# Ledger of designs, part 93: peptides against a protein of PDB entry 3B8E

Target 1, 230 residues: chain A of PDB entry 3B8E
Amino acid sequence: PFLIFIIANIPLPLGTVTILCIDLGTDMVPAISLAYEQAESDIMKRQPRNPKTDKLVNEQLISMAYGQIGMIQALGGFFTYFVILAENGFLPIHLLGLRVNWDDRWINDVEDSYGQQWTYEQRKIVEFTCHTPFFVTIVVVQWADLVICKTRRNSVFQQGMKNKILIFGLFEETALAAFLSYCPGMGVALRMYPLKPTWWFCAFPYSLLIFVYDEVRKLIIRRRPGGWVE

## One batch from the design tools (peptide; made by RFdiffusion4, then SolubleMPNN)

Design b1_p16_8_s4 (from b1_p16_8, 15 letters changed)
Fold by OpenDDE base, seed 3:
Structure b1_p16_8_s4 (fold): chain B 230 residues (1-230), chain A 16 residues (1-16)
Amino acid sequence: as target 1 above (230 residues)
Amino acid sequence: LKELEELRKKIREELL
Protein backbone atom coordinates (compact mmCIF):
# COMPACT_ATOMS: atom_id res chain seq x y z
CA PRO B 1 0.00 0.00 0.00
CA PHE B 2 2.64 2.55 0.99
CA LEU B 3 4.74 1.89 -2.12
CA ILE B 4 1.74 2.54 -4.37
CA PHE B 5 1.00 5.69 -2.37
CA ILE B 6 4.49 6.96 -3.22
CA ILE B 7 4.69 5.73 -6.83
CA ALA B 8 1.21 6.73 -7.97
CA ASN B 9 0.97 9.82 -5.72
CA ILE B 10 -2.50 8.80 -4.56
CA PRO B 11 -4.09 9.57 -1.19
CA LEU B 12 -2.76 7.20 1.50
CA PRO B 13 -4.79 3.98 1.28
CA LEU B 14 -3.59 2.41 4.54
CA GLY B 15 -1.82 3.86 7.56
CA THR B 16 1.64 2.70 8.62
CA VAL B 17 0.47 1.56 12.05
CA THR B 18 -2.28 -0.46 10.42
CA ILE B 19 0.30 -2.17 8.21
CA LEU B 20 2.20 -3.13 11.35
CA CYS B 21 -1.01 -4.56 12.79
CA ILE B 22 -1.33 -6.75 9.69
CA ASP B 23 2.28 -7.93 9.74
CA LEU B 24 2.50 -8.56 13.47
CA GLY B 25 -1.08 -9.02 14.59
CA THR B 26 -3.13 -10.70 11.89
CA ASP B 27 -0.38 -12.85 10.33
CA MET B 28 1.51 -14.17 13.34
CA VAL B 29 -1.11 -16.38 14.99
CA PRO B 30 -2.30 -17.83 11.68
CA ALA B 31 1.29 -18.62 10.67
CA ILE B 32 1.95 -20.40 13.96
CA SER B 33 -1.33 -22.27 13.57
CA LEU B 34 -0.11 -23.86 10.33
CA ALA B 35 2.67 -25.60 12.27
CA TYR B 36 -0.04 -27.54 14.11
CA GLU B 37 -2.02 -28.53 11.02
CA GLN B 38 -2.60 -32.24 10.66
CA ALA B 39 -0.52 -34.01 8.07
CA GLU B 40 -2.23 -34.62 4.76
CA SER B 41 -3.86 -38.04 4.54
CA ASP B 42 -1.66 -38.94 1.56
CA ILE B 43 1.67 -37.64 2.92
CA MET B 44 2.99 -41.16 3.52
CA LYS B 45 1.92 -42.18 0.00
CA ARG B 46 4.07 -39.53 -1.68
CA GLN B 47 7.09 -40.73 -3.57
CA PRO B 48 10.40 -40.05 -1.85
CA ARG B 49 11.69 -36.66 -2.92
CA ASN B 50 15.16 -36.26 -4.31
CA PRO B 51 16.73 -33.93 -1.72
CA LYS B 52 19.08 -32.35 -4.27
CA THR B 53 16.65 -31.54 -7.08
CA ASP B 54 13.23 -31.21 -5.51
CA LYS B 55 14.10 -28.55 -2.89
CA LEU B 56 14.68 -25.80 -5.44
CA VAL B 57 11.50 -26.67 -7.32
CA ASN B 58 9.46 -26.60 -4.12
CA GLU B 59 10.92 -23.29 -2.97
CA GLN B 60 10.18 -21.71 -6.34
CA LEU B 61 6.63 -23.07 -6.40
CA ILE B 62 5.96 -21.95 -2.82
CA SER B 63 7.41 -18.51 -3.53
CA MET B 64 5.29 -18.19 -6.65
CA ALA B 65 2.12 -19.31 -4.87
CA TYR B 66 2.62 -16.91 -1.95
CA GLY B 67 3.56 -14.14 -4.36
CA GLN B 68 0.33 -14.68 -6.28
CA ILE B 69 -1.76 -14.76 -3.10
CA GLY B 70 -0.09 -11.59 -1.82
CA MET B 71 -0.81 -9.87 -5.11
CA ILE B 72 -4.49 -10.86 -4.93
CA GLN B 73 -4.65 -9.55 -1.34
CA ALA B 74 -3.20 -6.22 -2.41
CA LEU B 75 -5.59 -6.02 -5.36
CA GLY B 76 -8.51 -6.71 -3.02
CA GLY B 77 -7.46 -3.91 -0.69
CA PHE B 78 -6.95 -1.45 -3.52
CA PHE B 79 -10.27 -2.41 -5.06
CA THR B 80 -12.02 -1.53 -1.80
CA TYR B 81 -10.04 1.72 -1.61
CA PHE B 82 -10.97 2.75 -5.15
CA VAL B 83 -14.63 1.84 -4.62
CA ILE B 84 -14.85 4.03 -1.51
CA LEU B 85 -13.16 6.97 -3.21
CA ALA B 86 -15.31 6.56 -6.31
CA GLU B 87 -18.46 6.55 -4.15
CA ASN B 88 -17.18 9.82 -2.69
CA GLY B 89 -16.65 11.45 -6.08
CA PHE B 90 -13.01 10.53 -6.78
CA LEU B 91 -12.63 8.23 -9.77
CA PRO B 92 -9.41 6.14 -9.90
CA ILE B 93 -7.91 8.10 -12.79
CA HIS B 94 -8.39 11.38 -10.93
CA LEU B 95 -6.45 10.10 -7.91
CA LEU B 96 -3.21 9.74 -9.88
CA GLY B 97 -0.92 12.61 -8.91
CA LEU B 98 -3.52 14.10 -6.54
CA ARG B 99 -1.54 13.45 -3.31
CA VAL B 100 0.37 16.74 -3.35
CA ASN B 101 -2.79 18.82 -3.38
CA TRP B 102 -4.67 16.29 -1.25
CA ASP B 103 -2.20 16.53 1.63
CA ASP B 104 -1.89 20.33 1.47
CA ARG B 105 -3.90 21.72 4.37
CA TRP B 106 -3.99 25.19 2.83
CA ILE B 107 -5.78 24.01 -0.33
CA ASN B 108 -9.48 23.81 0.48
CA ASP B 109 -10.84 23.66 -3.06
CA VAL B 110 -9.50 20.37 -4.45
CA GLU B 111 -11.98 19.25 -7.07
CA ASP B 112 -13.24 15.71 -7.40
CA SER B 113 -14.10 13.97 -10.67
CA TYR B 114 -17.46 15.78 -10.75
CA GLY B 115 -16.19 19.29 -10.01
CA GLN B 116 -17.17 19.27 -6.32
CA GLN B 117 -14.68 21.14 -4.16
CA TRP B 118 -13.32 19.43 -1.07
CA THR B 119 -11.84 21.07 2.00
CA TYR B 120 -8.77 19.59 3.65
CA GLU B 121 -10.85 18.27 6.54
CA GLN B 122 -13.36 16.62 4.22
CA ARG B 123 -10.56 14.99 2.22
CA LYS B 124 -8.93 13.61 5.36
CA ILE B 125 -12.23 12.19 6.56
CA VAL B 126 -12.58 10.31 3.27
CA GLU B 127 -8.94 9.16 3.39
CA PHE B 128 -9.25 7.83 6.92
CA THR B 129 -12.55 6.24 5.96
CA CYS B 130 -10.58 4.17 3.44
CA HIS B 131 -8.05 2.84 5.97
CA THR B 132 -10.44 0.63 7.91
CA PRO B 133 -12.12 -1.05 4.92
CA PHE B 134 -8.73 -1.66 3.32
CA PHE B 135 -7.51 -3.37 6.48
CA VAL B 136 -10.69 -5.40 6.88
CA THR B 137 -10.47 -6.46 3.24
CA ILE B 138 -6.97 -7.81 3.83
CA VAL B 139 -8.16 -9.75 6.89
CA VAL B 140 -11.12 -11.26 5.04
CA VAL B 141 -8.85 -12.29 2.17
CA GLN B 142 -6.42 -13.77 4.71
CA TRP B 143 -9.21 -16.09 5.90
CA ALA B 144 -9.16 -17.78 2.54
CA ASP B 145 -5.36 -17.76 2.43
CA LEU B 146 -5.07 -19.41 5.82
CA VAL B 147 -7.66 -22.05 4.96
CA ILE B 148 -6.04 -22.96 1.63
CA CYS B 149 -2.56 -23.15 3.19
CA LYS B 150 -3.72 -26.04 5.39
CA THR B 151 -2.88 -28.50 2.64
CA ARG B 152 -0.55 -28.72 -0.33
CA ARG B 153 -2.48 -31.30 -2.34
CA ASN B 154 -5.66 -32.35 -0.55
CA SER B 155 -8.83 -30.31 -0.78
CA VAL B 156 -9.89 -28.46 2.36
CA PHE B 157 -13.02 -30.60 2.24
CA GLN B 158 -10.89 -33.74 2.40
CA GLN B 159 -8.59 -32.49 5.15
CA GLY B 160 -11.33 -30.84 7.20
CA MET B 161 -11.15 -28.10 9.83
CA LYS B 162 -9.76 -30.09 12.75
CA ASN B 163 -6.94 -27.73 13.70
CA LYS B 164 -8.27 -25.83 16.72
CA ILE B 165 -5.28 -23.49 16.70
CA LEU B 166 -6.02 -22.48 13.11
CA ILE B 167 -9.63 -21.81 14.06
CA PHE B 168 -8.37 -19.73 16.97
CA GLY B 169 -6.13 -17.80 14.56
CA LEU B 170 -9.13 -16.99 12.35
CA PHE B 171 -11.05 -15.70 15.36
CA GLU B 172 -8.06 -13.71 16.63
CA GLU B 173 -7.46 -11.85 13.36
CA THR B 174 -11.21 -11.22 13.01
CA ALA B 175 -11.45 -9.94 16.58
CA LEU B 176 -8.46 -7.66 16.00
CA ALA B 177 -10.07 -6.34 12.82
CA ALA B 178 -13.33 -5.69 14.68
CA PHE B 179 -11.48 -4.01 17.56
CA LEU B 180 -9.51 -1.69 15.27
CA SER B 181 -12.64 -0.94 13.22
CA TYR B 182 -15.14 -0.24 16.00
CA CYS B 183 -13.31 0.62 19.22
CA PRO B 184 -13.83 4.26 20.20
CA GLY B 185 -10.77 6.41 19.61
CA MET B 186 -9.28 4.32 16.78
CA GLY B 187 -10.10 7.09 14.33
CA VAL B 188 -7.87 9.46 16.27
CA ALA B 189 -5.20 6.99 17.37
CA LEU B 190 -4.79 4.93 14.18
CA ARG B 191 -6.61 7.07 11.61
CA MET B 192 -9.08 4.22 11.19
CA TYR B 193 -12.58 5.60 11.12
CA PRO B 194 -15.46 3.25 11.94
CA LEU B 195 -16.58 0.90 9.21
CA LYS B 196 -20.09 0.24 8.01
CA PRO B 197 -20.75 -3.50 8.31
CA THR B 198 -21.48 -3.69 4.57
CA TRP B 199 -17.79 -3.13 3.78
CA TRP B 200 -16.91 -6.48 5.36
CA PHE B 201 -18.68 -8.09 2.44
CA CYS B 202 -16.71 -6.14 -0.18
CA ALA B 203 -13.79 -8.55 0.26
CA PHE B 204 -15.84 -11.74 0.00
CA PRO B 205 -15.56 -12.05 -3.79
CA TYR B 206 -11.76 -11.98 -3.48
CA SER B 207 -11.73 -14.53 -0.68
CA LEU B 208 -13.98 -16.75 -2.75
CA LEU B 209 -11.74 -16.26 -5.80
CA ILE B 210 -8.64 -17.33 -3.86
CA PHE B 211 -10.47 -20.31 -2.40
CA VAL B 212 -11.79 -21.46 -5.78
CA TYR B 213 -8.43 -20.88 -7.44
CA ASP B 214 -6.60 -22.99 -4.89
CA GLU B 215 -9.19 -25.78 -4.91
CA VAL B 216 -8.94 -25.92 -8.71
CA ARG B 217 -5.14 -25.94 -8.48
CA LYS B 218 -5.21 -28.78 -5.94
CA LEU B 219 -7.70 -30.68 -8.08
CA ILE B 220 -5.37 -30.40 -11.08
CA ILE B 221 -2.42 -31.61 -8.95
CA ARG B 222 -4.45 -34.63 -7.81
CA ARG B 223 -5.48 -35.49 -11.36
CA ARG B 224 -2.04 -34.88 -12.88
CA PRO B 225 0.64 -35.78 -10.34
CA GLY B 226 3.99 -34.28 -11.31
CA GLY B 227 2.43 -31.71 -13.62
CA TRP B 228 3.75 -28.16 -14.08
CA VAL B 229 1.10 -26.82 -11.65
CA GLU B 230 2.50 -28.77 -8.73
CA LEU A 1 -19.79 6.47 15.20
CA LYS A 2 -23.20 8.01 14.51
CA GLU A 3 -21.73 11.44 13.93
CA LEU A 4 -19.21 10.04 11.47
CA GLU A 5 -21.92 8.10 9.69
CA GLU A 6 -24.05 11.21 9.45
CA LEU A 7 -21.14 13.20 8.10
CA ARG A 8 -20.39 10.49 5.54
CA LYS A 9 -24.04 10.41 4.59
CA LYS A 10 -24.14 14.17 4.09
CA ILE A 11 -20.99 14.06 1.98
CA ARG A 12 -22.43 11.29 -0.18
CA GLU A 13 -25.76 13.04 -0.55
CA GLU A 14 -24.02 16.19 -1.72
CA LEU A 15 -21.82 14.29 -4.16
CA LEU A 16 -24.26 11.76 -5.55
Scores: peptide ipSAE 0.015, ipTM 0.454, DockQ to the pose 0.065
Fold by OpenDDE base, seed 1:
Structure b1_p16_8_s4 (fold): chain B 230 residues (1-230), chain A 16 residues (1-16)
Amino acid sequence: as target 1 above (230 residues)
Amino acid sequence: LKELEELRKKIREELL
């Protein structure tokens, strides 16, 4: 997200506080839940495969999978960001290079794609309005990520939702997202303005995409053990 | 830790 912000010089799609909430709040409990589930699964069923070759392949695959998932998460967040800004009059093309003028407090006549002039305050309100749904989008996408990460090769439908810690993590992320989105004062404290409940659904296509992608990946791995997708 | 420090710096810069 931040790289695109720098490269494209767009208004900040996700504030630093929201990034912290993602990295520390939403990702930590899931990571712990996965660590516990992996530890439990590894203790119960892994024969000691050759630790050098299998670790390297597994690390590359995990890195690639997390990299791909992270890209899809970022795309989901940016999609939500662009939709919100477009609904407020700023088309994606117009946002390119706009940051300098956007962040200038002395420019109160920044035009949107329709010629409407936006004051600095109005621009910051719409920017901060994007932070919450971006965060929520990441959380909703992470639901899929957590569910798919539960299994390396098996379908989620085969393993079920047995991990109570994972379920708790999903609840915590959702509760945190709801708290940050709807608690009074979060706009001032965290620059996360209240979100219309409808925006939660903006992430669902991406969550579904990740879910389908990973199920397809796992299906390929199951059908072609030792393939390049593994 | 470096990322956290940079993030803390950014938070401070954004909140001020």
Scores: peptide ipSAE 0.000, ipTM 0.202, DockQ to the pose 0.020; fails the geometry check
Fold by OpenDDE base, seed 2:
Structure b1_p16_8_s4 (fold): chain B 230 residues (1-230), chain A 16 residues (1-16)
Amino acid sequence: as target 1 above (230 residues)
Amino acid sequence: LKELEELRKKIREELL
């Protein structure tokens, strides 16, 4: 997110506080919860043929899969950001290079894609309106991520939802998202303005995409053990 | 759009 902000010179899609909330609140507790997931029955039964090479290959493939999931999460956040700005008159193409004028307090006539002029205060309200749904989008996408990451090869339907700590992590991140979105004063304190409930559903296509992606990946791994998708 | 404008109006009235 931050790299795209720098490269594209778009208005800030996600505040520093929201980034910290993701890293410390929504990523850390779930990551810890995954450490308590029951080992897959198939992983426990397979002795590594070569502990060094098979571990390195496995770690690389897992890292690649998590990297891909992370990209999908970021895309989900940016999708939400662009939708909100487009609904407010700023089409994605118009946002390119707009940051300099957007962040200038002395420019009160920044035009949107429809020729409407926006004051600095109005622009910042729209920007901070994007922070909350970007965060919530990440949380909703993480629901799918957490559910799929509990297993390496088995489908969600095969492993089930037995880890109480993982379930707690899902509730914790959801409760945090609700708190940051709806608690009075969050707009002033965290620059996270209140979110309409409808925006919680904006992430669902990406959550579904991650689910389908991982189920397909796991299906391929089960059919072709030791393949490049492992 | 109207609901967003109303929310913006409410936010403006509360924060500005």
Scores: peptide ipSAE 0.018, ipTM 0.441, DockQ to the pose 0.058; fails the geometry check
Fold by OpenDDE base, seed 5:
Structure b1_p16_8_s4 (fold): chain B 230 residues (1-230), chain A 16 residues (1-16)
Amino acid sequence: as target 1 above (230 residues)
Amino acid sequence: LKELEELRKKIREELL
């Protein structure tokens, strides 16, 4: 998020406090839950690997897959951000370079894409309203990410959802997201203004995309053992 | 802060 904010000079899509809530709040319990996941049913069917070359290749490929998933997560958040700003009169092309004027408290006549003028206070309300659905989008996408991380090779449909701690992690993450989004005072404390419940569904296509992407990846690995996708 | 909260409410009702 911050790289695009700096490069494109767009209004801040995600606040620092919100990022800390993701990194420390939503990801901790899910990550711990993976330590309790059952071993894959096919782990003993794997052929002996070369301990030097195959470990390095596998670590690189896993790192690339996580990097790609992280990029899809970021794209989902930015999609939600651009949709909200567009609904409020700011088309994506108009946001490029707008940050300087957007953040200036003395400019109270920033024009949107339709010629409507926005005060500093109005702009900050819209900005902080974007922080919440960006955060919620990340959480919804993290549901898919956590589920796909249960296995390296087996389909989730083959492994099943037997880990109660992982299920608890998904509920905890969702409950925390709802608390941060809708609890009174979060707008003042965290600059996270509440959003309509419909915005929770905006991330679902990206969550599904991650799930399908990983299932296809795992299917390729199962059909072509020792390929460049492991 | 109170004025900001009132404005926030109006924006959410009309635009969001």
Scores: peptide ipSAE 0.024, ipTM 0.535, DockQ to the pose 0.081

## One batch from the design tools (peptide; made by RFdiffusion4, then SolubleMPNN)

Design b1_p17_1_s1 (from b1_p17_1, 14 letters changed)
Fold by OpenDDE base, seed 4:
Structure b1_p17_1_s1 (fold): chain B 230 residues (1-230), chain A 17 residues (1-17)
Amino acid sequence: as target 1 above (230 residues)
Amino acid sequence: EEELKRAIELIKELILS
């Protein structure tokens, strides 16, 4: 999100504080929970990894985590961001290059896509209104990410949901997201303004997409071991 | 800042309505 903010010169889609809440709050417990996941049923049929030749973190894993899943997560967040700004009169094309004027407190006549003028205060309210839905979108997408990370090859339906710590992590991150979104004072303390409950559903298509994508990938791996998708 | 606080309050009312 911050890279796109710089490159495209758009208003900040996700605040620094919100990013810290993701990294330290919502991601930590779920990530730790994966260490307690049960071994896949077929793990004993696989040859042991050679520690000298086989990297624990290989290019395929990086490509999957950052290049594929991470991009879908980012797209989900940005979709929510663009929808909110569009509903407030700022179409995506109009946001390109707008950052300089957007962040200037002395410019109180920034025009939206429809010629309406916005004061600095009004713009900052809209900007901070995007942060919470973006954050919630990431959390909802993380549900799918965490579930697909349970297994490398087996379907989630084969593995099941036996990891109680992972289930706890899903509830914890959701509860934290709800707390940060709706607790009084969070708008002042964290610049996280409350959101309509309907915004939680904006991420669901992306979560489903991630889940389906990974299940299809795993299906291909099972049918064609040693393929390029492994 | 005071105008910002008032605007935030109005938006909270709109979002929570």
Scores: peptide ipSAE 0.000, ipTM 0.257, DockQ to the pose 0.033
Fold by OpenDDE base, seed 2:
Structure b1_p17_1_s1 (fold): chain B 230 residues (1-230), chain A 17 residues (1-17)
Amino acid sequence: as target 1 above (230 residues)
Amino acid sequence: EEELKRAIELIKELILS
């Protein structure tokens, strides 16, 4: 998100405080919960990793984490961001290059896509209105991400949902997201304004996309072990 | 547009309080 903010010169889509809430709040407990996942049924049938040749973090893992799943997550967040700004009069095309004027507190006549002028304060309100829905979108997408991370090869339907710690993690991150979104004072303390409940559903297509994508990937791996998709 | 203006006004009041 921050790279796109710089490259496209768009208004800031996600605040630093919100990023910290993701990294330390919503991601940590779910990530730890994966340590308690049951081993895949075929793990003992696989050859042991050669520590001299097989890196723990390989190019395939990097590609999966940053190049594929991370891109889908980012797309979900940006979709939410663009929808909110469009509802407030700022179409995506109009946002390109707008950052310089957007962030200038002395410019109080920034025009939206419909010719309406926005003061600095009004623009910052709209910007901060994007932070909470973007955050919630990431959390909802992370539900699918956490579930798919349970296994490397087996389908989620084969593995099942027996890890109680993982289930607790899903509830914890959801409860934290709800708390940060709706608790009074969060707008002042964290610049996270309350969001309409409908925004929770904005990420669902992307969560489904991640889930379907990974299940298809795992199906291919099971049929063709050692392939480029592993 | 009117609902948006009202929402902005409410948030302005919250920020200024």
Scores: peptide ipSAE 0.000, ipTM 0.266, DockQ to the pose 0.032
Fold by OpenDDE base, seed 3:
Structure b1_p17_1_s1 (fold): chain B 230 residues (1-230), chain A 17 residues (1-17)
Amino acid sequence: as target 1 above (230 residues)
Amino acid sequence: EEELKRAIELIKELILS
């Protein structure tokens, strides 16, 4: 989000403090929970990794994590961001290059896509209104990310949801997201204005997309071992 | 931005080393 903020010169989609809450708050427990996941049923049929030649983190894993899943996750967040700004009169095309004027406190006549002038204070309210839904969108998408990370080859339906620590992680990240979204004072402290409950559902299609995509990928891997999709 | 790109590349090298 911050990279796109700089590159596209758009209003800040997600606050720095909120990013820290994702990295340290919502992602830590779920990530640790994966260490307690049950082994896949076929793991003993796989040859051991050669520690001299086989890297633990390879280009394929990076491509999957950042290139595919990370891209879908980012798209979900930005979709929510653009919808909120569009509902407030700022169409996506109009946001390009707007940051300089948007962040200038002395400019109180920034026009939206419909010619309505916005004061600095009004613009910042809209900006901070985007932070919470963007954050929640990321968390909701992370549910799917965590679930698909349970296995590399087996379907989630084959593996099941027996990892109680993972379930706890999902609950924890959701509870934290709800706390940050609805606790009084978070708007002032974290620049996270209260979230309309409807915005939680805006992320669901993206979570479903990730889940379906990964299940299809795993299905292809099972049917065609050693294929380019693996 | 350039510093960030360099940092990312360094991290990639470290991860892939």
Scores: peptide ipSAE 0.000, ipTM 0.266, DockQ to the pose 0.022
Fold by OpenDDE base, seed 1:
Structure b1_p17_1_s1 (fold): chain B 230 residues (1-230), chain A 17 residues (1-17)
Amino acid sequence: as target 1 above (230 residues)
Amino acid sequence: EEELKRAIELIKELILS
């Protein structure tokens, strides 16, 4: 998100505080919960990793984590961001290069896509209004990410949802997201203004996409062991 | 905001270098 913010010079879609809330708040418990996941049924039938030849983190894993799943997450967040800004009069094309004027407190006549002028304060309210749903979008997408991380090869339907700590993690991150989104004072404290409950659903297609994508990936791996998709 | 602007400029310089 931050790279696109820099490259496209768009208003900041996700603030530093919201990033910290993701990394330290919503991701921590779910990530730890994976330590309590049951082993895949075939894990003991697999050859042990050769520490001399097999990298723990290989290019394929990096490609999957950052190149595929990370891109889908980013797309989900930016989709929500652009939808909210569009609903407030700022079409995506109009946002390109707008950051400089957007962030200038002395410019109070920044025009939206419809010629409406926005004061600095109004623009910042809209910007901060985007932070919360972007954050929530990431959390909702992370539901799928956490679930798909339960296994390397087995389907989630094969593995099941027996990890109560993981389930708790899903509720915890959701509850935290709801708290940060709707608790009075969060707009002042964290620049996280409340969002319409309907905005939670903006992420669902992307969450589903990740889930389906990974299930298909795992299916391919099961059918074609040793493929490039592994 | 100023710190963010500086950081952005530094990153831009790194990317464009």
Scores: peptide ipSAE 0.000, ipTM 0.301, DockQ to the pose 0.028

Design b1_p17_1_s2 (from b1_p17_1, 13 letters changed)
Fold by OpenDDE base, seed 4:
Structure b1_p17_1_s2 (fold): chain B 230 residues (1-230), chain A 17 residues (1-17)
Amino acid sequence: as target 1 above (230 residues)
Amino acid sequence: KKKLEEAIKKIEELVLE
């Protein structure tokens, strides 16, 4: 998100406080939960044929898979961001290069895609309105990510949801998202304005996409052991 | 839903002051 903010010079899609809440609040418990996840029977039973080369290849493939999932998460967040801004009159193309004027307090006549002028205060309201939905989108997508990351080769349906720590992590993320979205004063204190419940559903297509992508990947690995996708 | 809309409106008022 921050790289796109710099490269495209768009209004900030996710505030520093929300980034800290993701990194410290939502990612920590899931990371711990994954450390206690029961290893797949195939991971534990399959000795590397060559410990040096197969370990390196495995680390590269895991890194690539996490990189791809992270890109899908970012796309989900940006989709929510662009939808909210478009509903408020700012089309995605119009946001390119707008940051300098957007963040200038002395410019009170920034035009949207329809010629409506926005004051600095009005622009900041709509910007901060994006922060909470972006955060919630990441949390909802992380539900799918956590479920799929517990397995490398086996389907989620084969491995099951046996890890109680993982389940606790999912509830913790959801509780944190609800607290930050609906607790009085969070809009002033953290610049996270209250979220309409409908925005929770905006992330579900991306969560489903990640789930389907991972199940297809695992299916390919099962059908072609030792393939490039493994 | 109504309470949430009222809360959003109050925040908007506070930011505009």
Scores: peptide ipSAE 0.000, ipTM 0.303, DockQ to the pose 0.030
Fold by OpenDDE base, seed 3:
Structure b1_p17_1_s2 (fold): chain B 230 residues (1-230), chain A 17 residues (1-17)
Amino acid sequence: as target 1 above (230 residues)
Amino acid sequence: KKKLEEAIKKIEELVLE
């Protein structure tokens, strides 16, 4: 998010402290949970692999898969950001290059896409209104990511949700999101204004997309073992 | 709370520089 803020010169979509909460709070417990996930039912039945050649291939495939998921996750967050700003009169194309004027406290007549002038205070309110939904969108998308990362080949429906640590990770992540979104004072402390409940649902299409994508991928792998999709 | 807010502001300023 921060890189796009710099490159595109758009208003800040997500605060620095909130980014730290994602990196340290929402990702750590999930990562630990994956270490305790039950082995895939076929892992122990796989033929011996050549450790030198197959390791590199596996690392590349893992990197590519996580890279794709991360890209979809980021797109989900930015989608929510652009929707909120568009609802407040700022179309995505108008945001490009706007940061300089947006962040200038002495400019109180920044125009939106419809010619409405916005004071500095009004602009900052709408900016901080974006932070919470962006964060929550990331969390909701991460639910799908956590669930799909349980296995490489088996469907989630085949492996099941038996990992208590994973369930705890999902709960912790959700609880953190709720705390940051609704605890009094978070708007001032973390630049995260209270979230309307409707914004929780804005991320669901992306979570579903990731889930469906991974299930389809796994289905293809099961039907064509050793295929390029693996 | 005020000290925390000030610290956060300083971090934000440093990151934006």
Scores: peptide ipSAE 0.006, ipTM 0.326, DockQ to the pose 0.022
Fold by OpenDDE base, seed 5:
Structure b1_p17_1_s2 (fold): chain B 230 residues (1-230), chain A 17 residues (1-17)
Amino acid sequence: as target 1 above (230 residues)
Amino acid sequence: KKKLEEAIKKIEELVLE
């Protein structure tokens, strides 16, 4: 998110506090839950491989898959950000290079894409309104990510939802997102203004995309064992 | 955690400034 913010000079899509809530609040319990996940039914059936070369290749492929999932998560967050700003009169093309004027408290006549002038206070309200749905989008996409991380090769439909710790992690993450989004005072304390419940559904296409991507990847791995997709 | 909160507060002050 920060790289696009710096390169495009757009208004800040995600606050520092929100990033910390993601990194420290939402990711810890899920990461622990994966350590207690049951072994895949096919792991113990693998023939002995060269332990040095095959571990390195496998670690690189896992790292690439997580990198790709992270990129899809970021795209989902930015999509939600651009939709909210567009609904408030700021089209994506108009946001390019706008940050300098947007963040200047002495400029109270920043024009949107339709010629409406926005005060500094109004701009900051809409910016902080974007922080919450960006966070919620990441949480909703992480639901799919956490579910797919249970297995490397097996479909989610084959493995099922047996890990109670993972299920608890999903509920904890969702409860944290709801608390940060709707608790009174979060706008002042965390610069996260309340979100309309409809915005929770904006991330669902991206969550589905991650799920489909991983199921296809796993299907390829099952059909071509030892391929470059593992 | 306190050092992180202080760093965040400092970044927030820099961004508001």
Scores: peptide ipSAE 0.005, ipTM 0.335, DockQ to the pose 0.020
Fold by OpenDDE base, seed 2:
Structure b1_p17_1_s2 (fold): chain B 230 residues (1-230), chain A 17 residues (1-17)
Amino acid sequence: as target 1 above (230 residues)
Amino acid sequence: KKKLEEAIKKIEELVLE
């Protein structure tokens, strides 16, 4: 997200405090919860033929899969960001290069895609309105990620939801998202303005995409053991 | 323009509350 902000010179999609909340609040507890997931029966039964090469290959493949999921999460966040800004008159194409004027407090006549002039204060309100939905989008997408990452090969339908720590992680991140979205003072403290409940559903297509992606991936792994998709 | 102004006003009201 931050790299795209720099490269595209768009208004800041996600605040630094929100990033910290993701890293410490929504990513850490779920990551710990995954460490307590019951080992998949297939992983425990297969002795590595070559512990060094097979471990490295597995780590690369896992890293690639997590990297892909992370990209989908980021895309979900940016989608939400662009939708909110478009609803407020700023089309995605118009946002390119706008950052310099956007962040200048002395420019109070920044035009949107429809020729409406926006004061600095109005622009910052819209910007901070994007922070909360971006965060919530990540959390909702992480629901899918956490559910799928508990297994390497087995379908979610086969493994079920047995890990109490994982379930706790899902509730914790959801509760944190609700707290940051609706608690008074979060706009001042964290630059996270209140979220309309409808924005919780904006991430659902991406959550579904992750589920479909992982189920397809796991299906391929089951059909072709030792393939490049592991 | 009117819809945008109304949306901005609603956001301002939400932020001021």
Scores: peptide ipSAE 0.006, ipTM 0.306, DockQ to the pose 0.040

